# Ledger of designs, part 55: peptides against a protein of PDB entry 3J47

Target 1, 121 residues: chain A of PDB entry 3J47
Amino acid sequence: IRLTNQLKSLKGLQSKLKDVVEYLDKVINKELPINHTILGKLQDVFNLLPNLGTPDDDEIDVENHDRINISNNLQKALTVKTNDELMVIYISNLVRSIIAFDDLIENKIQNKKIQEQRVKD
Target 2, 26 residues: chain B of PDB entry 3J47
Amino acid sequence: NAQYHLLVKQGDGLLTKLQKYGAAVR

## One batch from the design tools (peptide; made by RFdiffusion4, then SolubleMPNN)

Design b2_p16_8_s2 (from b2_p16_8, 11 letters changed)
Fold by OpenDDE base, seed 1:
Structure b2_p16_8_s2 (fold): chain B 121 residues (1-121), chain C 26 residues (1-26), chain A 16 residues (1-16)
Amino acid sequence: as target 1 above (121 residues)
Amino acid sequence: as target 2 above (26 residues)
Amino acid sequence: MELIKEMERKLAALRA
């Protein structure tokens, strides 16, 4: 039961990671804005990842040790990959924020110039 | 990782400068 | 990197 649940969770995580990658690609391509809710859920999934690798203490057969090490390495690699994805999202959000703020500043400058010209006339 | 952290740091610095400018324009 | 540089240039242009 537990192994099946772990496998199902791993498959679910893999599917979700694929969805995240696809979302990230869309964000990189500026097709979609960054969804903070998706990012938060992703962070939650990653915070739960260390708990997914706790083998129940019962059957540590030596053959499972190599598989567990491979699983832990894979989990670590997935965590690193996700961190990289989160970084890309962060950069994308930062860039969008800067652009939006730049536009806001420019609009304010233009409005100020218009007001100053009206006072001179 | 190091290049990414550098990029993030540069972006944060730019954002901070932009925020200061926006506050000065208000 | 290039995008950040472009944003810095835009910010500098707004200050001028």
Scores: peptide ipSAE 0.353, ipTM 0.872, DockQ to the pose 0.071; fails the geometry check
Fold by OpenDDE base, seed 4:
Structure b2_p16_8_s2 (fold): chain B 121 residues (1-121), chain C 26 residues (1-26), chain A 16 residues (1-16)
Amino acid sequence: as target 1 above (121 residues)
Amino acid sequence: as target 2 above (26 residues)
Amino acid sequence: MELIKEMERKLAALRA
């Protein structure tokens, strides 16, 4: 039950992420007008991502292009790290479920053998 | 990406084996 | 890392 629910949740998340990417691609290709409501929600999602790159107030000057790249790289790295961690957790839970199922199968086989021996005595 | 796909394929293979064992017990 | 190795060992045991 828990594993199935987690898998379903991950599939749902994957589907939603795919829909977002497809929408963004259509907007980039100018096939769809920019929906401000969807952009606002996406911006909210991005704002919930840890701001790794807000420079402290002080230096105003033109080197901003490299800082934006560093911030984007850091956000990308964190996103990848989070995805990897979620993947590891998923795989770990999957393996635990497989082991538990194997133990259940073995227990059932043993119980069946014990019952068959009792019927023979 | 390739490692991810490999892990997913291995997981699917295990799930398939698990399903076969579950069917054999059932 | 160690958890992954343990998972691989358990998978190998299931094959076996």
Scores: peptide ipSAE 0.326, ipTM 0.866, DockQ to the pose 0.103
Fold by OpenDDE base, seed 5:
Structure b2_p16_8_s2 (fold): chain B 121 residues (1-121), chain C 26 residues (1-26), chain A 16 residues (1-16)
Amino acid sequence: as target 1 above (121 residues)
Amino acid sequence: as target 2 above (26 residues)
Amino acid sequence: MELIKEMERKLAALRA
């Protein structure tokens, strides 16, 4: 039960991250207008992540457009990285679940064999 | 992308089978 | 795939 719930939660998170990536791709391609509310929530998520390389404040005069593109590329790279990490955890938990269920099935088969032997004796 | 989707589909299939097996052995 | 087949076999044996 607990392991299945964890897998379901990870799958849900993975799906949400995919939706975010698809949305960001549509915004980058100018297929959808920028939603400031969604962008603000994404910024909040990234602000909660440990410092992913703030460029040192000391260099003057690079146009806002290049900084936005670098930030968007970094954000996309981080989203992809997070998705990959969640996938690894999901597969690991799935394998552990399969092993646990195999052991449970084997234990039930052994118990049945013991009961059948007791009836024959 | 294609490998990722394949892995997700395989995982979902395994999870569904695990649920059926768990219900059958209870 | 092989692990799933083995689980199916064990489940069938438990039901017999």
Scores: peptide ipSAE 0.291, ipTM 0.856, DockQ to the pose 0.137
Fold by OpenDDE base, seed 3:
Structure b2_p16_8_s2 (fold): chain B 121 residues (1-121), chain C 26 residues (1-26), chain A 16 residues (1-16)
Amino acid sequence: as target 1 above (121 residues)
Amino acid sequence: as target 2 above (26 residues)
Amino acid sequence: MELIKEMERKLAALRA
């Protein structure tokens, strides 16, 4: 139950993130007008995320390098944790699928045996 | 990473065996 | 993670 709920929540979050990406792509491609309210809310979300260092700001003072390393380490740690959680979910789903197939195969074998007995009678 | 790939590979191997068995029982 | 980085890149492109 808990793992299934976590999986469902994570899938929901993933879907929402995809929707945001699709929206941003449409805005970049000038297919949709820029909505400043949506952009402001997205900015707030990114400000709550640990600074995922964009390497492209040319004016990174050396003092920010340690902060960037800490942020990169935190991001890496969060990524590893997420990957481990996804792995556990994957294994769990695989095991469930294996069990379900085993039960299906056994049921089919039993049904064939019953049919063969009826034809002999 | 390596342990993950190994586990995925083992799972895929088991799934393949089950599929073959299911096909033989049909 | 890659998706989030891509979103940040896109947001930065919209601010420029």
Scores: peptide ipSAE 0.316, ipTM 0.804, DockQ to the pose 0.018

Design b2_p16_8_s3 (from b2_p16_8, 11 letters changed)
Fold by OpenDDE base, seed 3:
Structure b2_p16_8_s3 (fold): chain B 121 residues (1-121), chain C 26 residues (1-26), chain A 16 residues (1-16)
Amino acid sequence: as target 1 above (121 residues)
Amino acid sequence: as target 2 above (26 residues)
Amino acid sequence: MELIKQMEEKLAELQA
C-alpha cells in the first residue's frame, strides 16, 4: 500500500511535469497564448526550487545565459540526485516486501502440512 | 539512465512475481 | 538476479 501510493504519486508528478513541458513548448512555438495563471503557478514551483535565478526581464546580457545554464545544470543535478534517492528507497521497499511475502508463503506451507498431518491421524 | 531503466525493469518483474504469489496464497 | 530466482523457486514449490 505505502509503496504503491508513493509510486503512484511519483508517476502523477512525472505526468504533470510532462504536461508542463509540453505546454511550455507550445508557448515557445507561439501555438498557444501565454496563460498568466499557469505561468504564476509555474513561478511558485520555481520559487520553491533553490534559487533558479529568474533573469529579471530587463538585462539580456550574455552573463545571464551562463547563469541560466548553471541553474539548469543545478536543477538537473538535484533532479538526478532526488531520482537516485527515490530509486534506493523503492528498491529497499521492494526487498522488504519480498521478504515479508517469503515469510507469509513459508507460514502457509507449514500450516498446510500441519492440516494434512491432522487429517491422516 | 540505462542502469535506472534496467533496475526499474527488474523491480517491475519482481513486483509481477510477488503479485502472482499473493494471488496463489489467497 | 538471485533474489528473483529464489522467488521463482518458492512459487514452483507453492504450485506443487
Scores: peptide ipSAE 0.275, ipTM 0.850, DockQ to the pose 0.154; fails the geometry check
Fold by OpenDDE base, seed 4:
Structure b2_p16_8_s3 (fold): chain B 121 residues (1-121), chain C 26 residues (1-26), chain A 16 residues (1-16)
Amino acid sequence: as target 1 above (121 residues)
Amino acid sequence: as target 2 above (26 residues)
Amino acid sequence: MELIKQMEEKLAELQA
């Protein structure tokens, strides 16, 4: 039961990660805006991921240890992959914020030039 | 990890430059 | 402009 729930949770995470990748691809292609709600939910999933870094000394047989290590390595690999995806989202948001700010600055410069021209006329 | 931090640092540097530019236009 | 270009280059490096 517990292992099946973990596998189901991992499959759910994998599906959600796939949805995030597909969403990121659409954002990269400028087909969709960045959904901060998806990002927040993904961060929540990361915060809920067990710390994959230390096998606490629970005595369970060598065959389970290899499967647990493979599961932990898979979860670690998924964590790394999703950190990379989160990074791409972060950069995309940063770029978008920079473009919006550059446009704001340009608009202010143009408005100032228009005001200076109106004072000279 | 290190590459991620480097990228974030570069992004923060860019944001800081943008803020300086915005302040110079203000 | 140059800063935007650097960000676009960085985004392209991350997509590769």
Scores: peptide ipSAE 0.311, ipTM 0.860, DockQ to the pose 0.043; fails the geometry check
Fold by OpenDDE base, seed 2:
Structure b2_p16_8_s3 (fold): chain B 121 residues (1-121), chain C 26 residues (1-26), chain A 16 residues (1-16)
Amino acid sequence: as target 1 above (121 residues)
Amino acid sequence: as target 2 above (26 residues)
Amino acid sequence: MELIKQMEEKLAELQA
């Protein structure tokens, strides 16, 4: 139950993220008008992402274009890192579920053997 | 991306098997 | 795969 719900939640999040990317691509291609409410919510999500681009106050002289590229690269790197961490957590929970199931099978085998012995006595 | 999808698909397959076995042990 | 096969075998033993 818990693992299935986590997997379902992760698949749901992945689908929603895909829908957001598809929407942004359509906006970039001028196929759809910009929805300011969706952009505001996306901006809130990006603002809740750790500000991966407060350069220490001492580098005022890097052209705004290079800062945007560095921020995008760092955001991509952290998205990849977060995805890898979520994957490790998923695998770890899967392995724990398999181990707990093996222990359950073994406990049932032992209980069956104990019952069979009690019927022979 | 492809390796991640493959790993998730393998995990889903394992989970489905685990659920079938858990139902048969009940 | 091997661990799943071992679990399948243990399950078959419990059903017997």
Scores: peptide ipSAE 0.297, ipTM 0.849, DockQ to the pose 0.124
Fold by OpenDDE base, seed 5:
Structure b2_p16_8_s3 (fold): chain B 121 residues (1-121), chain C 26 residues (1-26), chain A 16 residues (1-16)
Amino acid sequence: as target 1 above (121 residues)
Amino acid sequence: as target 2 above (26 residues)
Amino acid sequence: MELIKQMEEKLAELQA
């Protein structure tokens, strides 16, 4: 039962991660705005991931150590991949914020020039 | 991890500089 | 790295 639930949760996480990647690709392509709610839920899942990988220390044979290492390596690889994706999102948001701020600054400079011209006339 | 945190820190530094510039133009 | 540099350069152009 526990293993089946973990596998189901992992498959659910993998599906959701795929949906986030596909969403990110659409955001990079400027087809959709960033959904911060999906990002927050993903972060919450990642904060819970360390707790999903601790089997309680009771009695499981040497053959499971390779499966645990593969699971931990896959989890680590998924964590790295997601950190990279989150980084790309963060940078993309930062760039958008800078562009919006640049446009705001330029608009202010233009407004100031228009006011200075009106005072000279 | 460390590279990610460094990049985030650099981005936050740029955002802070940008905010200072916006305050100076105001 | 390169994207941050481009952002810094663009910020410098706005300050000039």
Scores: peptide ipSAE 0.292, ipTM 0.854, DockQ to the pose 0.072

Design b2_p16_8_s4 (from b2_p16_8, 12 letters changed)
Fold by OpenDDE base, seed 4:
Structure b2_p16_8_s4 (fold): chain B 121 residues (1-121), chain C 26 residues (1-26), chain A 16 residues (1-16)
Amino acid sequence: as target 1 above (121 residues)
Amino acid sequence: as target 2 above (26 residues)
Amino acid sequence: MELIKQMEEKLKALQA
């Protein structure tokens, strides 16, 4: 039961991660804006990831140690993968901020040109 | 980790350049 | 990397 729930949670995380990647691809392609709610949900998933890295001293057999190590390696791999996704989200937000700032600068330049033209007329 | 920090640093550098440009327009 | 480079190039083009 617990392993099945972990596998289901992992599949759910994998699906959500895929949705985030697909969303990020759409943002990179300028098809969609960055949704901060997806980032928040992803952070929540990370905070809900059990700290599998500290074996509390519960005496359970060598077979569980390999499974725990595999689970920890998988969690580490997932943590790395999601750090990479968070990085892509960060870059996408940065790009959006730069575009918005560029548009703001261009609007200021245009407004200044319009004011200078009105003073010459 | 190091590549992530490098990317963040590059992004921050770009934001700083953009801020300088915005100040120069001003 | 390449996207950041393109953004830096756009910033340079706007500053010129």
Scores: peptide ipSAE 0.295, ipTM 0.855, DockQ to the pose 0.067
Fold by OpenDDE base, seed 2:
Structure b2_p16_8_s4 (fold): chain B 121 residues (1-121), chain C 26 residues (1-26), chain A 16 residues (1-16)
Amino acid sequence: as target 1 above (121 residues)
Amino acid sequence: as target 2 above (26 residues)
Amino acid sequence: MELIKQMEEKLKALQA
């Protein structure tokens, strides 16, 4: 039950992320108008992503365009890293659940053998 | 991506086999 | 991969 719910939740998140990417691609291609409400929520999600691009306050240097591209690349790299970490955690939990279930089956078989032996004695 | 999907598919296959076995032991 | 194989072998041993 718990593992199946986690897998379902992860699949649901993956589908939603795909829908967001598809929406952003359609906006970039000018096929759809920008929905400011969706963009605002995405911006909130990106702002809740660790701002791994607060330069220390001291360099007000004018090349903002290259810094935005570097920040976007860093955010992308961090999103990929976070996704990979979440995947590793998911797989680890899946494996642990399978092992625990296997041990439960083995314990049940042993208990059945002990009961069958007690009926023969 | 492909290796991850393969690993998830293998894990799901094992889980399904384990569930069938757990049902047969009931 | 090795852990998955060990789990499959353990499952086969439980089916015997």
Scores: peptide ipSAE 0.312, ipTM 0.857, DockQ to the pose 0.166
Fold by OpenDDE base, seed 5:
Structure b2_p16_8_s4 (fold): chain B 121 residues (1-121), chain C 26 residues (1-26), chain A 16 residues (1-16)
Amino acid sequence: as target 1 above (121 residues)
Amino acid sequence: as target 2 above (26 residues)
Amino acid sequence: MELIKQMEEKLKALQA
C-alpha cells in the first residue's frame, strides 16, 4: 500500500511536470499567450529550487544566454540526481518488502509442517 | 530515461507478483 | 529474478 501510493504520487508528479513542460513549450513557440499567474507559480517553484549559482557580482558582460544554459544544465543534473536517488530508495524498499514476504511465506510453511506433524501424532 | 522506465516496469512487475503472494498467504 | 523464482516455488509448496 505505502509503496504503491508513493509510486502513484511520483507518476502523478511526472505527468504534471510533463504537462508544465508542454505548456511552456507552447508559450515559447507563441502558440499560447503567456499566463502571468502560471508564470508566477513557476517562478515561485524556481525560487524554491536551491539558488543555482549566485553570480559573483564582479563580471557584468557574460551574455544572459550562457547563464540560462548553465542554470538549466545544473537544474537538469539535480533533477537527474534526485530521480536516481528516488529510484534507489524505491528499489531498496521493494527489496525489503520482498524479503519480508519471503520470511512470511517461510513462517507459514513451517506452521503448516508443525500442524501436519501434530495430526500424525 | 529508457533504463529508468525499464527499471520502473520491472519493479511494478515485481510488486504485482508480491501482491499475489501476499494474497495467497492470507 | 532468482529471489522471485524462489518465492514462486515456496508459494507452490504452500498451496500443495
Scores: peptide ipSAE 0.272, ipTM 0.842, DockQ to the pose 0.126
Fold by OpenDDE base, seed 3:
Structure b2_p16_8_s4 (fold): chain B 121 residues (1-121), chain C 26 residues (1-26), chain A 16 residues (1-16)
Amino acid sequence: as target 1 above (121 residues)
Amino acid sequence: as target 2 above (26 residues)
Amino acid sequence: MELIKQMEEKLKALQA
């Protein structure tokens, strides 16, 4: 039971890390605008990730292991929640950028039509 | 996760359409 | 959940 829960937790973390990498790749490829708030929170997650266990310290007491597992589950739950919040912020900014770009295109079309009318006149 | 990926894909599709339209209006 | 749904509706309105 404990080992299965740890494996499920690790698989969930791996899936989230993959989603983060895919997001970063899209930002690097300029497919998505850079969001500094998302990047800052991702950096915070990356700075907290090293505390998720290098398995090489052979002297953590069983009581510390249960506290570390609770902390890791809490940190994972907080990471999940933070990721969901960041996703919502990201989508919100994307939609705002799309709307602003649509308005800019429409304004340019109108300005061109006005200029073409003035040249005829 | 799945709904988010769907929404991101829809947003990317719309952004691509708007980019093409913006390029045609230049 | 509700905010994501509202954003999906806005995206659909911009695709129309």
Scores: peptide ipSAE 0.289, ipTM 0.855, DockQ to the pose 0.114

## One batch from the design tools (peptide; made by RFdiffusion4, then SolubleMPNN)

Design b2_p17_1_s1 (from b2_p17_1, 7 letters changed)
Fold by OpenDDE base, seed 2:
Structure b2_p17_1_s1 (fold): chain B 121 residues (1-121), chain C 26 residues (1-26), chain A 17 residues (1-17)
Amino acid sequence: as target 1 above (121 residues)
Amino acid sequence: as target 2 above (26 residues)
Amino acid sequence: SALKELEEIQKELEELN
């Protein structure tokens, strides 16, 4: 139950992130108008992200394009890292669930053997 | 990537063993 | 045997974290 709920939540998050990317691509391609409410929520998400490395105050003169590319690369790297971490957590929870199930099965077998002995006595 | 896929395959193998054991205990 | 294999995987996961 818990693992299934976590997996469902992770899949739901992945789906929502995909929808956001698809929306941003449509806005970039001028297929949709910029929605200020969605943009504000995205900005809030970005503000909660660990600081996309503030370029050291000494390189303020890097062309806006290079700063955007560096920010995009860092965001991509952080997204990949977060995905990898979530996958490790998922596998860990799967393993724990398997161990707990094995223990439950062994306990059931032992209880059955005890009941069979009591019926023979 | 390759190590990750190997770990996933091992986990799937264990899950399969566990499913067989659960079916034998029923 | 299966429990030992699970413990090894758990150890590898802890090393990856």
Scores: peptide ipSAE 0.320, ipTM 0.853, DockQ to the pose 0.070
Fold by OpenDDE base, seed 5:
Structure b2_p17_1_s1 (fold): chain B 121 residues (1-121), chain C 26 residues (1-26), chain A 17 residues (1-17)
Amino acid sequence: as target 1 above (121 residues)
Amino acid sequence: as target 2 above (26 residues)
Amino acid sequence: SALKELEEIQKELEELN
C-alpha cells in the first residue's frame, strides 16, 4: 500500500512539475498570468512529502529499503529542483511587479510636473 | 533551505518598501 | 523624496539579482 502511494505521489509530482514548467514557459513568454491554484497545490504536495517518508518499522525486506532511499533521494532532489523553479518564478514575478510599479511612479511624477507647469502657466 | 529563506525574506522586504512607496505617492 | 525611494528600490533589486 505505501509503495503504491509513493509511486502515485511521485507520478502526481512529475505531472505537476511538468505543468509548472509549461506554465513557467508561458509566464516567461508573457502569454499567461500566474495560476495561484497550481502553486498552492504544489506547496501542499511539498508540505505532505515529509509525511510520505516515514516507513512504519514493520516487515519490509532490506532490498525495499535501498529502493525507498533512492526514491526518497530522488524525491528530495526533485523537491529541491521544484523549490528552485518556484523561487525563480517568485523572483521573476516580484521583478515584473517592481518594473510595473516604477513605470507607474514615473508616469505619476511626469503628470504632477505637467500640472505644476500648467498652474504657473 | 537557508539561502531560499533569505532570498524570500529579501523579496518580502522589497515588496513592503514598494507598497509603502505606492501609498505615499497616492 | 519619491525619486530617492525609487533609487533605493532599484538598488535593492540589483542586490537581489
Scores: peptide ipSAE 0.271, ipTM 0.837, DockQ to the pose 0.074
Fold by OpenDDE base, seed 4:
Structure b2_p17_1_s1 (fold): chain B 121 residues (1-121), chain C 26 residues (1-26), chain A 17 residues (1-17)
Amino acid sequence: as target 1 above (121 residues)
Amino acid sequence: as target 2 above (26 residues)
Amino acid sequence: SALKELEEIQKELEELN
Protein backbone atom coordinates (compact mmCIF):
# COMPACT_ATOMS: atom_id res chain seq x y z
CA ILE B 1 0.00 0.00 0.00
CA ARG B 2 2.68 2.59 0.99
CA LEU B 3 4.89 1.87 -2.05
CA THR B 4 1.84 2.10 -4.31
CA ASN B 5 0.95 5.46 -2.75
CA GLN B 6 4.53 6.70 -3.24
CA LEU B 7 4.49 5.50 -6.86
CA LYS B 8 1.10 7.15 -7.40
CA SER B 9 2.35 10.38 -5.82
CA LEU B 10 5.48 10.20 -7.99
CA LYS B 11 3.41 9.65 -11.13
CA GLY B 12 1.19 12.54 -10.09
CA LEU B 13 4.28 14.68 -9.51
CA GLN B 14 5.76 13.62 -12.86
CA SER B 15 2.50 14.53 -14.60
CA LYS B 16 2.40 17.90 -12.80
CA LEU B 17 6.05 18.53 -13.68
CA LYS B 18 5.29 17.76 -17.32
CA ASP B 19 2.33 20.16 -17.21
CA VAL B 20 4.52 22.82 -15.58
CA VAL B 21 7.29 22.37 -18.17
CA GLU B 22 4.72 22.67 -20.94
CA TYR B 23 3.32 25.76 -19.22
CA LEU B 24 6.81 27.23 -18.78
CA ASP B 25 7.58 26.66 -22.47
CA LYS B 26 4.41 28.60 -23.33
CA VAL B 27 5.49 31.35 -20.88
CA ILE B 28 9.01 31.49 -22.38
CA ASN B 29 7.39 31.74 -25.82
CA LYS B 30 5.27 34.66 -24.43
CA GLU B 31 2.06 32.75 -25.19
CA LEU B 32 0.81 32.73 -21.57
CA PRO B 33 1.34 34.70 -18.33
CA ILE B 34 3.03 33.01 -15.37
CA ASN B 35 0.49 31.18 -13.25
CA HIS B 36 1.33 31.70 -9.58
CA THR B 37 -0.83 28.69 -8.71
CA ILE B 38 1.47 26.42 -10.75
CA LEU B 39 4.51 27.97 -9.04
CA GLY B 40 2.93 27.37 -5.62
CA LYS B 41 2.21 23.75 -6.55
CA LEU B 42 5.84 23.28 -7.69
CA GLN B 43 7.08 24.67 -4.37
CA ASP B 44 4.73 22.31 -2.54
CA VAL B 45 6.08 19.40 -4.60
CA PHE B 46 9.64 20.48 -3.80
CA ASN B 47 8.84 20.68 -0.09
CA LEU B 48 7.28 17.19 -0.27
CA LEU B 49 10.28 15.67 -2.12
CA PRO B 50 12.34 15.22 1.10
CA ASN B 51 9.38 13.32 2.56
CA LEU B 52 9.38 10.84 -0.37
CA GLY B 53 12.83 9.59 0.74
CA THR B 54 12.06 9.32 4.46
CA PRO B 55 11.71 5.63 5.19
CA ASP B 56 9.19 5.41 7.95
CA ASP B 57 10.87 3.38 10.73
CA ASP B 58 9.52 0.04 9.40
CA GLU B 59 11.88 -2.96 8.88
CA ILE B 60 14.85 -2.05 6.67
CA ASP B 61 15.19 -5.41 4.98
CA VAL B 62 18.60 -5.55 3.23
CA GLU B 63 16.84 -6.21 -0.12
CA ASN B 64 15.26 -2.74 0.17
CA HIS B 65 18.70 -1.05 0.18
CA ASP B 66 18.87 -1.07 -3.62
CA ARG B 67 15.26 0.16 -3.80
CA ILE B 68 16.05 2.91 -1.26
CA ASN B 69 19.08 3.94 -3.35
CA ILE B 70 16.93 3.96 -6.50
CA SER B 71 14.28 5.99 -4.64
CA ASN B 72 16.92 8.44 -3.37
CA ASN B 73 18.45 8.75 -6.85
CA LEU B 74 15.01 9.33 -8.34
CA GLN B 75 14.22 11.87 -5.61
CA LYS B 76 17.54 13.60 -6.30
CA ALA B 77 16.85 13.61 -10.05
CA LEU B 78 13.35 14.99 -9.40
CA THR B 79 14.81 17.62 -7.05
CA VAL B 80 17.26 18.73 -9.76
CA LYS B 81 14.48 18.81 -12.36
CA THR B 82 12.20 20.75 -9.99
CA ASN B 83 15.01 23.18 -9.25
CA ASP B 84 15.52 23.75 -12.99
CA GLU B 85 11.79 24.34 -13.44
CA LEU B 86 11.68 26.76 -10.49
CA MET B 87 14.65 28.58 -11.98
CA VAL B 88 12.91 28.95 -15.35
CA ILE B 89 9.80 30.24 -13.57
CA TYR B 90 11.92 32.65 -11.54
CA ILE B 91 13.63 34.00 -14.68
CA SER B 92 10.29 34.28 -16.47
CA ASN B 93 8.87 36.26 -13.53
CA LEU B 94 11.98 38.42 -13.48
CA VAL B 95 11.66 39.18 -17.21
CA ARG B 96 7.97 40.05 -16.77
CA SER B 97 8.79 42.31 -13.83
CA ILE B 98 11.43 44.06 -15.93
CA ILE B 99 8.99 44.58 -18.82
CA ALA B 100 6.37 45.92 -16.39
CA PHE B 101 8.93 48.30 -14.87
CA ASP B 102 10.05 49.40 -18.35
CA ASP B 103 6.44 50.20 -19.27
CA LEU B 104 5.95 52.03 -15.94
CA ILE B 105 9.05 54.14 -16.52
CA GLU B 106 8.11 54.93 -20.09
CA ASN B 107 4.68 56.01 -18.84
CA LYS B 108 6.29 58.22 -16.17
CA ILE B 109 8.64 59.78 -18.72
CA GLN B 110 5.74 60.46 -21.07
CA ASN B 111 3.70 61.98 -18.23
CA LYS B 112 6.65 64.17 -17.24
CA LYS B 113 7.10 65.34 -20.85
CA ILE B 114 3.38 66.15 -21.06
CA GLN B 115 3.59 68.15 -17.79
CA GLU B 116 6.71 70.02 -18.97
CA GLN B 117 4.98 70.87 -22.25
CA ARG B 118 1.88 72.11 -20.37
CA VAL B 119 4.05 74.38 -18.18
CA LYS B 120 5.72 75.89 -21.29
CA ASP B 121 2.37 76.66 -22.93
CA ASN C 1 24.68 22.97 -10.52
CA ALA C 2 27.29 25.64 -11.39
CA GLN C 3 25.31 26.87 -14.42
CA TYR C 4 22.17 26.94 -12.26
CA HIS C 5 23.89 28.98 -9.55
CA LEU C 6 25.28 31.35 -12.19
CA LEU C 7 21.84 31.84 -13.72
CA VAL C 8 20.29 32.41 -10.26
CA LYS C 9 23.05 34.89 -9.43
CA GLN C 10 22.43 36.77 -12.68
CA GLY C 11 18.69 36.77 -11.97
CA ASP C 12 19.30 38.11 -8.45
CA GLY C 13 21.51 40.83 -9.92
CA LEU C 14 18.73 41.82 -12.32
CA LEU C 15 16.17 41.76 -9.49
CA THR C 16 18.39 44.03 -7.39
CA LYS C 17 18.75 46.44 -10.32
CA LEU C 18 14.98 46.37 -10.86
CA GLN C 19 14.41 47.11 -7.17
CA LYS C 20 16.85 50.03 -7.30
CA TYR C 21 15.19 51.32 -10.44
CA GLY C 22 11.72 50.98 -8.90
CA ALA C 23 12.96 52.89 -5.84
CA ALA C 24 14.49 55.64 -8.03
CA VAL C 25 11.23 56.01 -9.98
CA ARG C 26 9.14 56.31 -6.78
CA SER A 1 18.68 58.88 -14.28
CA ALA A 2 15.83 56.33 -14.38
CA LEU A 3 16.42 55.91 -18.16
CA LYS A 4 20.08 54.96 -17.62
CA GLU A 5 19.14 52.38 -14.98
CA LEU A 6 16.51 50.95 -17.35
CA GLU A 7 19.07 50.69 -20.14
CA GLU A 8 21.41 48.82 -17.76
CA ILE A 9 18.59 46.41 -16.82
CA GLN A 10 17.79 45.81 -20.52
CA LYS A 11 21.48 45.11 -21.17
CA GLU A 12 21.58 42.61 -18.29
CA LEU A 13 18.43 40.94 -19.64
CA GLU A 14 20.05 40.61 -23.05
CA GLU A 15 23.10 39.07 -21.35
CA LEU A 16 20.81 36.63 -19.51
CA ASN A 17 19.16 35.49 -22.77
Scores: peptide ipSAE 0.294, ipTM 0.847, DockQ to the pose 0.076
Fold by OpenDDE base, seed 3:
Parts: C-alpha cells; structure tokens; sequence
Structure b2_p17_1_s1 (fold): chain B 121 residues (1-121), chain C 26 residues (1-26), chain A 17 residues (1-17)
C-alpha cells in the first residue's frame, strides 16, 4: 500500500514534469505565448524545490555560475542518491516477495506429498 | 554502481528460477 | 539454493543502505 502510493505519486509527478518540459519547449520555440499563470505555478514549484539552479537570466555573475553548478551538482547528487535508495528498497521488497513465494511453493509441495501419502494408505 | 547492477542481475536470475519452479509446482 | 542466493542479495542490500 505505502510503496504503491509512493509509486503512483512519483508517476504523477513524472507526468506533470513531462507536461512542463513540453510546455517550456513550445514556449522556447515560440509556438505558444508565455502563459503567466502556468509560469507562476512553475515558479511556485521551483520555490518549493530547494534551489533547482534556474539562474534568473539577469545575474550572470561568474561566482553565481559556480554556485549554480554546485547546486545543480548537489541536486543531481541528491536525485541519484534518492534513486539509489528507492532502487535498494525496491529490490529488498522484491527479495522478500521471492522468499515468501518460495515458502509458499515449499508448503504446496509438502501438502501434495501429504495428500499422496493419504491416498496410498 | 557496478556491484549494485550485478546484484540486480543476480536477483533477476533468481526471480526467473523461482518463476520456473512455481510453474513446475502448478 | 535460491533462498541462499536471496539471503546474499538481502545482505548486499543491507550493506548498500
């Protein structure tokens, strides 16, 4: 239940992020006018995300470029770490499911042997 | 990373064996 | 045999956490 809800939430987030990227690409290509309401919601998402280094285009200070690269590297490192942690949790749950299935198979084999013995008696 | 991918591959191999065993017990 | 391989995978996963 909890993992399924997390996976559903993550899929929802991934779909939303894809829609955002597609929208931004259309805006960059001048296929769509800048929608200020969508941009405001994106800005709110970016404000809730710890400094995803979108430099506002106006302060190209060389010191900010290094800090932005560090923040992007930190975010990438945090994303990689989170992905690795989620993968470990996924494999651990997979292994537990496999063990439970093996035990179920062994129980079925034992029950079948007991039933075959009862038919011979 | 490489050890982790190896572990994943071993887990997938074991899962495949278990699926075959489950099908043989049905 | 499969249970032992699973136990090894579980141990390696615990080491990665």
Amino acid sequence: as target 1 above (121 residues)
Amino acid sequence: as target 2 above (26 residues)
Amino acid sequence: SALKELEEIQKELEELN
Scores: peptide ipSAE 0.335, ipTM 0.861, DockQ to the pose 0.068

